# Designs tried in a protein design run: peptides against a protein of PDB entry 4AID. Part 133

Target 1, 242 residues: chain A of PDB entry 4AID
Amino acid sequence: FDIKRKTIEWGGKTLVLETGRIARQADGAVLATMGETVVLATAVFAKSQKPGQDFFPLTVNYQEKTFAAGKIPGGFFKREGRPSEKETLVSRLIDRPIRPLFVKGFKNEVQVVVTVLQHDLENDPDILGMVAASAALCLSGAPFMGPIGAARVGWVDGAYVLNPTLDEMKESKMDLVVAGTADAVMMVESEIQELSEEIVLGGVNFAHQQMQAVIDAIIDLAEHAAKEPFAFEPEDTDAIKA

## One batch from the design tools (peptide; made by RFdiffusion4, then SolubleMPNN)

Design b2_p21_5_s3 (from b2_p21_5, 10 letters changed)
Fold by OpenDDE base, seed 1:
Structure b2_p21_5_s3 (fold): chain B 242 residues (1-242), chain A 21 residues (1-21)
Amino acid sequence: as target 1 above (242 residues)
Amino acid sequence: MLEEWKKLQEELYRKAKEFRA
């Protein structure tokens, strides 16, 4: 197998992005690892638009599979067939920053699936899932203006912490998730306990700075493994609505 | 946006081919 791998140190943890081993039937597929948390992101897109399609049909599904449930908090209570609250939330966290980065006029179906394969009980798979989804899209050949990076920022003992562990998060006054490109912040989601706006804004800036190493790692992986770009031309009718 | 994307993706794809060669 032609396996490509990028490894970086990020927030005192090893981040590994791998492609070429798993999910070869997808347009893009990335196995991402941080600590002992492992996710598989797959990106698949239709090669044609449906007749009469008037919106961009992007679907993002984050899933924590039952084989990982013995290592996932609350995984034992998953009834077959409905996403958990966490799975629904994380699917939205991945969707929000990537949706606006598709080329205007592209209305082919796109499906992004992030599957948690392993959880270490320290590293939350949501941030890892965002990174893996970004990487899978960049490899796919879809008209996606990524990569995005992502980071979680905590506030522990009067300092910013990059991607705090689940145990460090119990002592954190901030749960700040940021996603962005090299040039811009695309999404902020936050739960905050009595912190100043200045500390929160500083956390967004800290996240955006720290995610650059991830963006660069995705670019490096894409330089080694990207597919040919999809031959997309927008219909003239969509150009007039710009 | 489309032209910039195409250019970027073509460059990435070229580099990927050169690395596989």
Scores: peptide ipSAE 0.053, ipTM 0.626, DockQ to the pose 0.771
Fold by OpenDDE base, seed 5:
Structure b2_p21_5_s3 (fold): chain B 242 residues (1-242), chain A 21 residues (1-21)
Amino acid sequence: as target 1 above (242 residues)
Amino acid sequence: MLEEWKKLQEELYRKAKEFRA
């Protein structure tokens, strides 16, 4: 097994990105760990377009498995077979920043699945899931213009906090989730309590700055583990006239 | 965009091969 691993310190926590041990049947697969929260992201894409496919068929599924549910806040109430509200929201949080980064004219089916394997009750698996999904896509050979990074920013005691713990978030006046590339912010989702626009904008900038270390870690992992680029050529009708 | 992606991915894949060698 050719296992590749990247480890960084990020916001006072150890982030580990690993590939090659699990889900080797996927085009890309990354096991991501932050603290003791663990997620598996898999990326699979069809090698051909369906006849008459007129849109890009990307599906993103974030799921918290029942075996992890005993450690997941609210996990005790999982009904089998239906996504929870959290699973639906996090699936959208992952989808939003990655969807625009696929090469125009690519209409092969893409499935990204993020599975929470472990939860430490401190580190929310949503940010970790975004990072893992980005990494899995970068390894897959799919025509994805990533990586993206992601970060959560809190505002606690008059300061920005990178990826606050679930306990720190109770005291936070901000829940700001940002995703972006090295060059651009792709997505902002925010819940704000009586903060100035200046503080919020500063939070977006802080998030974008702090996620660069993750982007660099994904690039480093991809340099060691990426598959051959998929032989894709857009149809002439979808060719970006540069 | 497509050419830039291909170039980036080819570079990553080349480096990945060199690291496995």
Scores: peptide ipSAE 0.156, ipTM 0.718, DockQ to the pose 0.772
Fold by OpenDDE base, seed 4:
Structure b2_p21_5_s3 (fold): chain B 242 residues (1-242), chain A 21 residues (1-21)
Amino acid sequence: as target 1 above (242 residues)
Amino acid sequence: MLEEWKKLQEELYRKAKEFRA
């Protein structure tokens, strides 16, 4: 096994990104760990476009599987079938910032699957899932203009808190999720309690600054583990609309 | 965008290949 690992300190916690041990059949696969929360992201893409494909067929599926459910808040015995509200929400949180970063004209099927393997009841797997999905795509060879970073920002005792614990979030006046590239914010999702727009904007900036270390960690991992770029050329019909 | 991606990914792959060697 050729295992590559990047470890950084991030918001007073250890973030670990690992590839090469699990899901080697995927185009990209990353284990991400923060505290005792562990997620597996896999990226798989088709090597050809389906005949008559007219849109980019990206599917993102975040899953909190039953083996982790004993430690997942609200982890009911989900019958195989309908995602929970949380799984649906987090799937969208991952989808939103990554979808625009695929090269125009790429219409091969892409499947990103994020599976929560362990939950520590402190570190929410959503941010970790976003980071892992970004890393998996960067390793895959798919025409993806990542990486993205992600961060959650809280407002506790008059200060910004990077990736607050679930307990700290109970005291937070802000739940701000930001995702972006090195250069740009791609997505903001926020729940805010009686805070000024200035504090919220400052939170977005804080998130974008703090996610740079994660972006750099993904790049470092990719510099050690990336696959050969997929030989992609857009069809002439798509180049005219760019 | 395509050429920027190709360049970026080729660089990452080159580095990754050199590290595996």
Scores: peptide ipSAE 0.437, ipTM 0.907, DockQ to the pose 0.770
Fold by OpenDDE base, seed 3:
Structure b2_p21_5_s3 (fold): chain B 242 residues (1-242), chain A 21 residues (1-21)
Amino acid sequence: as target 1 above (242 residues)
Amino acid sequence: MLEEWKKLQEELYRKAKEFRA
C-alpha cells in the first residue's frame, strides 16, 4: 500500500490527512482525522460526458453512518434511506465552495461522498468533511481548481476561537463557517448573536488566515499522492464563457 | 484557467513521481 499522510497542528488539535489505505477504487480518497473524529471523503468522476448533458452534474453526499450514529450528538438510529437535516445541510455546505471551482465546460458526473466513521463528541465532522472533500478532489485528477480550506470560528470570552468544540460552541456568540482558496473566500455561513459587523468581518479574515495551513497541507499531500490530471478538453462552444 | 490548472496539476504529479522514485 502506498500510504501518504500529512499531519499538522491546527487550532491546538492534530489534523491528519491520509490517502492510499481505504477506498482505492475512487479517483480520490482521503481519511481525515481531527481529535478522534474521523471522516472518509471519496471523489469519483466519470471519464466521459453523457450525451445531451447541459449542466455540471456534481453530487455531494455527507453521511453519518449507523455504526457512527451511536457516537453522534442527536444521532438517533436514522431509518435507512433519507438524509437527516444535518446531513442535508452539511452536504450543501461542502457543495457550495467546491462547485464554482470546477473548470468551465466540464460536465462529467462527479460524486463526492463524505462518510463520518467516528465522532469524538467534541469536534464536529462538518469542517473535517469539507477539508477531506477538498483533499480527495485534489488527489483525483478531476479539473478542480482547489484546494479549498475550511474553518469554523467562534467568539468566546471576547476572542476568536478556531474550530471550537461542541462544548465551547455553547458559550460562543458566533458560529461562522468559512471556506476559501488560498487567495479568496468562497463561502461564508454564519449564525451571530449580537456581534458587530467588525467582529464578524474580523472572523472571516481570521478563518481565511487560519485555513492556509490546511490548504498547504492538502497541496503537500497532492504533491506526494495526486493522480495524473484527467485529459480534459472543453468543447469549443463552452470555452467562450471562460 | 484550464491551461493553468493542467500546468499546476502536471507539476504536482511530476513532484509526486519524483518523490516516489
Scores: peptide ipSAE 0.127, ipTM 0.693, DockQ to the pose 0.761

Design b2_p21_5_s4 (from b2_p21_5, 11 letters changed)
Fold by OpenDDE base, seed 3:
Structure b2_p21_5_s4 (fold): chain B 242 residues (1-242), chain A 21 residues (1-21)
Amino acid sequence: as target 1 above (242 residues)
Amino acid sequence: DLEKWKELQEELYKKAEEFRA
């Protein structure tokens, strides 16, 4: 097994990105761990475009499987077959920042699946899922202009907190999720309680600064595990709309 | 974008191959 691992300290927690152990049939696969929360991201892309494909067919599926449900807060036995509200929301959180980063004219099917394998009841798997999905795409050889990083920012006792625990979030006046590249913020999602715009903007900047370590960790992992880039050439027809 | 991606990913891939050898 050619296992590559990157470990960093991030917000006072150990983040581990691992590839090469599981899901080798995927184009990219990353096992990400923060605390005792564990997610598996897989990226698979079609090697050809379907005839008459007019749009980029990206599907992102975040899943909290039943075997992890014993550790998922509020994890009632979800009815088999339909995503929960949380799974739908997190799937969108992962989709939003990655979708714009695919090379224009690429219309091959891409499927990203993020599976929660373990939950520690402290570290939310959503941020970890975003990071893992980014890493899996960067390893896959798909024409993806990543990596993205992601961070959650809280506001606790008059300070920014990177990736607050679920318990710290109960005291937080801000739930700010940011995703971006090294150079740009791509997505902001926020729930805010009576905070100034200055504090919120400062939170976005804080998130973007703090996610650089994650971006660098994904690059380091890719420098050890990236696949050959997919031989993609855009068909001439879509060049007219750029 | 495409050329920049190809260059960057090819560089990453070459580095990765050096670590697989």
Scores: peptide ipSAE 0.470, ipTM 0.919, DockQ to the pose 0.777
Fold by OpenDDE base, seed 2:
Structure b2_p21_5_s4 (fold): chain B 242 residues (1-242), chain A 21 residues (1-21)
Amino acid sequence: as target 1 above (242 residues)
Amino acid sequence: DLEKWKELQEELYKKAEEFRA
């Protein structure tokens, strides 16, 4: 097994990005760990477009597998097959920032699957899933203009907190999820309690600054594990509308 | 976008091949 690993300290926690151990049949596969929360992201893309394909067919599927009876708070056994509300929301959080970063005219099917393998009940797997999905796409050879980073920002005791724990989030006046490239914010999702616009904007800037270390870590991993670029040429008809 | 991506991804791939050898 040719295993490549990048480890960084991020918000007072160890982030590990690993490739080469699991899901080798995917175009890209990344195992991401923060604390004892572990996610597997896989990226797979078709090597041709379907005849008559008129839109970009990206599917993002985030899944929280309940391994042990009792450690996931609050969810009745949803029957095998339908995503939870959380899984649906997180799938959208991952989709939103990555979708616009695919090269225009690329209409091959892309499937991103993020699977929660372990949850420590402190570190939310959503941010970790966004990071892992970004890394998996950057390794895959798909025409993706990533990486993206992601961060959650809390406001606890009058300060910004990077990726607050689930317990710290109970005391937080802000749940701010930001995703972006090195150069740009791509997505903001926020729930805010009685905070000024200035504090919220400062939180977006804080998130974007803090995610640079993750972007750099994904690039470092890609410098050790990236696949050959997919030989893609857009059809002439889409180039005229750019 | 396409050419910028190709150049960047090719550079990453070349570096990665050096570490696979």
Scores: peptide ipSAE 0.536, ipTM 0.932, DockQ to the pose 0.777
Fold by OpenDDE base, seed 5:
Structure b2_p21_5_s4 (fold): chain B 242 residues (1-242), chain A 21 residues (1-21)
Amino acid sequence: as target 1 above (242 residues)
Amino acid sequence: DLEKWKELQEELYKKAEEFRA
């Protein structure tokens, strides 16, 4: 197998992005590891638009399978079924920053699937899933103007903490999830306990700065594993609206 | 957007092909 790997130190943890070993039938597939948390992101896109398709059909599905449940806090053995609240929320967290980065007029079906394979009880797979999904899309050849990075920021003992552990998050006055490109913040989601707007804005800036290393790592992986760009031309009716 | 994406993705792809050989 032609396995490509990028490894960086990020927030005092090892981040590994790998492609070429798993899910090679996908347009893009990335195995991402942070500490001992492991996720698989796959991106698949249709090679044609459905007749009469009038919107961009992106589906993002984050899932924590039963085999990982032994290490997922509160993870009862999830039977195949309806997404949990967490899975639904994380699917939206991944969807929000990536959806606007698709080239206008692209209306082929896109499916992003993020599967948690392992959880270390320290590193939440949501941020890792966002990173992996971004990387998988950048490899796929889909008309995606990524990469995005992502970061969680905590506020512990009067300081910003990048990707706090689940235990550090119990002491954190902030749960700030940020996703963005090299140039822009695309999404902010936050839960805050009695912090100033200045601290929160500083947290967004801190997140955006810290995610650049991840963006660069995705680019480096793509420089080794990217597919040919999909031969896409928008229909004339969509070009007029751009 | 489209042309910018095509250029960037083509550059990445060309680099990647150099490492597949």
Scores: peptide ipSAE 0.560, ipTM 0.935, DockQ to the pose 0.767
Fold by OpenDDE base, seed 4:
Structure b2_p21_5_s4 (fold): chain B 242 residues (1-242), chain A 21 residues (1-21)
Amino acid sequence: as target 1 above (242 residues)
Amino acid sequence: DLEKWKELQEELYKKAEEFRA
């Protein structure tokens, strides 16, 4: 197996991005670890467009599988087949920043699946899932203008905290999730308790600065493991809208 | 966008091929 790994220190935690061991049948696959939280992201794309495909068919599916459920807070046995509220929310958090970054005119089916393999009860797998999905897409050869980074920012004891633990989040006056490219913020989601707009804007900037190390780590991983770019040519009707 | 992506991804791929050898 040609296993490529990137390790960085990120917010006082070790982030590991690994490819080449698991899910090799996917176009891209990344195992991401922070603390003892582990996620697998896979990216698969169709090599042709469906006849009459009018929209970009991206599906993002975040899943907290039952083997990890013994360590997942709120992992109630919902009936087979319906995502939890958390799974639905995180699937949207991953979808929102990546969807705009696909090359215009690309209408091949894309499936991103993020699976929580392990949860440490400290590190939320959502941010890790966003990072892993970004990395998997960058490796895949799909026409994706990534990478994106992601970060959660808390406000604890009058300071910004990068990716607060679940326990630190109980004391946090802010739950701010930011995703972006090296150059731009693509998505902000926030829950705020009695904080000034200045602190919130500072949190967005802090998140965007802190995610650069993750973006660089994804690029470094891609420089070691990226696939050949998919031979994509937009249909003439879509090129006029570029 | 497309050409910029192709150039970037081709660069990444070429670098990656150097590490597969």
Scores: peptide ipSAE 0.533, ipTM 0.932, DockQ to the pose 0.766

Design b2_p21_6_s1 (from b2_p21_6, 10 letters changed)
Fold by OpenDDE base, seed 5:
Structure b2_p21_6_s1 (fold): chain B 242 residues (1-242), chain A 21 residues (1-21)
Amino acid sequence: as target 1 above (242 residues)
Amino acid sequence: MKEKMQEELERIRRKAVERRR
């Protein structure tokens, strides 16, 4: 079992990215831990396109399983059911920044599944799930132009806080989730209480700066653990030099 | 980078106005 692990200090917390122990049947699989919150991300992609596939069939599914629900705020023991509002929202938060980073013309089915395995009641698994999904895609060999990083930014006592705890978030005037590459912000989602545009812009910049350590950690893990890139040649559909 | 950040701030502003109606 070739288990590879990257560990970094991130916002005063230990982030661990691990591959090779579980979900080895996936194209990419990452176990990510921050504090005692633990998520498993898996990436699986089809090795051929379906006949007549006109769009990129990416599915992202974030799930908070019942075995983690004993520590998840508002987690009910639902053995079978429709995704919660949280699961639906977090699935979209993961989907939005990764979807544009696939090679143009790639129309093979891609499935990303993020499963919360443990929750510590301090570290929200959404950011960790975004990071884990990015890492799993980078390991998979899929034609994904990642990694993405992600960060939550709070505004507490007149300062930016990286990945505030659930308790710190009660005092926060900002819930700012940012995802991006090394070079670009790909997604922002925010809830803001009476803050200036300058503070919000500063929060996006702060998030983008702080996520670089995560991007670098995913790259380092991928250099050691990534599968060979899937041989994909896009059909030359870009006779549009404008 | 600055232009995409402005577009996203404008998107945030649009959503905040829509939630207040």
Scores: peptide ipSAE 0.014, ipTM 0.503, DockQ to the pose 0.017
Fold by OpenDDE base, seed 3:
Structure b2_p21_6_s1 (fold): chain B 242 residues (1-242), chain A 21 residues (1-21)
Amino acid sequence: as target 1 above (242 residues)
Amino acid sequence: MKEKMQEELERIRRKAVERRR
């Protein structure tokens, strides 16, 4: 087994990105850990386009499986077969920043699956799932112009907090999720209680600054473990508009 | 770069105003 691991300190927590142990049949696979929260991201892409495919067929599926249910807040056996509201929301949260980063004209099927394997009840697996999905895509050889980083920002006791715990979030006046590249913010989702625009903008900048360490960690992992880039030449679609 | 950030900031601002109602 060629196991590659990157470890960084991030917001006072250890972030671990590991590849080469699990899901080796995927194009990319990353086991990500923060605290005792553990997620597996897998990326799989088709090596050809389907006949008549006119749109980019990206699917993102975030799953909190019953194997983690002993540590998931709310303790009920989720009925097999329908994503929960949380799983649907987090799947969209991962999809939004990654979708625009695929090379224009790429219409091969792409499947990203993020599975929560363990939850510590402190570190939300959504941010970790975004990071893991980004890393899995960067390792896959798909024409993905990532990585993205992601961060949650809280506002507790008049300060920004990077990736607040679920308990710190109860005291937070802000739930700000940011995703971006090294150069650009790609997505923001926010829940805000009576904060100034200046504090919120400062939170986006803080998130984008703090996610650089994650972006660099994904790049370092990819330099050591990425597959060869898939040879993709976009068909010259500009020849059909002349 | 500044324009896309500004558009997203304006989106955040709109959401923050809608939640105050």
Scores: peptide ipSAE 0.014, ipTM 0.487, DockQ to the pose 0.018
Fold by OpenDDE base, seed 1:
Structure b2_p21_6_s1 (fold): chain B 242 residues (1-242), chain A 21 residues (1-21)
Amino acid sequence: as target 1 above (242 residues)
Amino acid sequence: MKEKMQEELERIRRKAVERRR
């Protein structure tokens, strides 16, 4: 198998992005690892638009499977139940920054699925899932104008912390999730305990700076593994405004 | 801004395919 892998040091942890081993039926597929937390992101897109499709049909599904507690299962991932509150929230965290980065006028179905395969109870799969989804879309050939990076920022002992552990987050006065491109912040989500606006804005800037290494890692992986761009010409909607 | 990012991403993807042939 032609397996491509990118490894970087990020926030004192090893981030691994891998493609070519798993989910070959997807347009893009990335296995991402940080610590012992492991996620699989897959991107699939329709090669044609449905007749009468008036909106962009993007679906994002993040899933934490019960088997993610300490082992990657060998076998079929059983669909269990209704999404948890966490799964619903993280699906939205992934959707929000990627949705505006599709080429205007693209209305083919896009499905992004992020599956937690292993959880170390230190590294939250949400940030890793955002990174993996971005990478899978960049590899897919879909008309996606990423990559995005993502980062969590904590405020512990009067300092910014990149991707705090779940234990460090108990002492954090900030849970700040940021996603962005190389050039722009696309999404901010925050839970804050009595911090100044200056500290929060500084946290957004810190996140955006720290995610550049992830963006560069996705670009490097795409240079080795990306599919041909899907031939999509947006209908010239400027010709209808005359 | 948006068009330049798309053009660069398409350039990266084209290079990735050429390196596999």
Scores: peptide ipSAE 0.017, ipTM 0.496, DockQ to the pose 0.880
Fold by OpenDDE base, seed 2:
Structure b2_p21_6_s1 (fold): chain B 242 residues (1-242), chain A 21 residues (1-21)
Amino acid sequence: as target 1 above (242 residues)
Amino acid sequence: MKEKMQEELERIRRKAVERRR
């Protein structure tokens, strides 16, 4: 198997992005690891548009598998077939920053699936899932103008903390999730306890700065493992405004 | 770029005010 791996130090933790071992039937597939938290992201896209397709059919599905539930907080009884509240929220966190980055006029079906394979009870799989989904899309050949990076920022003992552990988050006055490109912030979601606007703004800037190492790691992985770009010519939609 | 970040920060501010009520 041609296995490509990128490893970086990120916020005092080792981030590993791997492709070529698992899910080779997908257009892109990335196994991402931080600590002992492990996620598999897969990206699949249709090679043609469905007749009469009028919107971009992107589906994002984040899922935590029952075999990982021995280490997932709150893992009592996923009835097969309905997303938990967490899975629904994280699926939206992944969808929001990636959806605007597809080439305008692309209306082929795209499916992104993020599966939590292991959880260490320290590193939240949501940020890792966002990073893995970005990497899988960049490897896929889909007309995706990524990568995105993602970061969680805490505020603990009067300082910013990159990707705080679940225990550090109990003492954090901020839960700030940011996603963006090299150039732009694409999404922010936050829960704030009695912090100034200046601290929150500084947290967004800190997140965007800290995610550059992840963006660069995805680019380096893509240079070695990306599929050829899918030949997509957007229909000249400017010709319908005459 | 700055406009989208500003709009999202304004969305955060609105949510933070709504949670204090």
Scores: peptide ipSAE 0.014, ipTM 0.489, DockQ to the pose 0.017

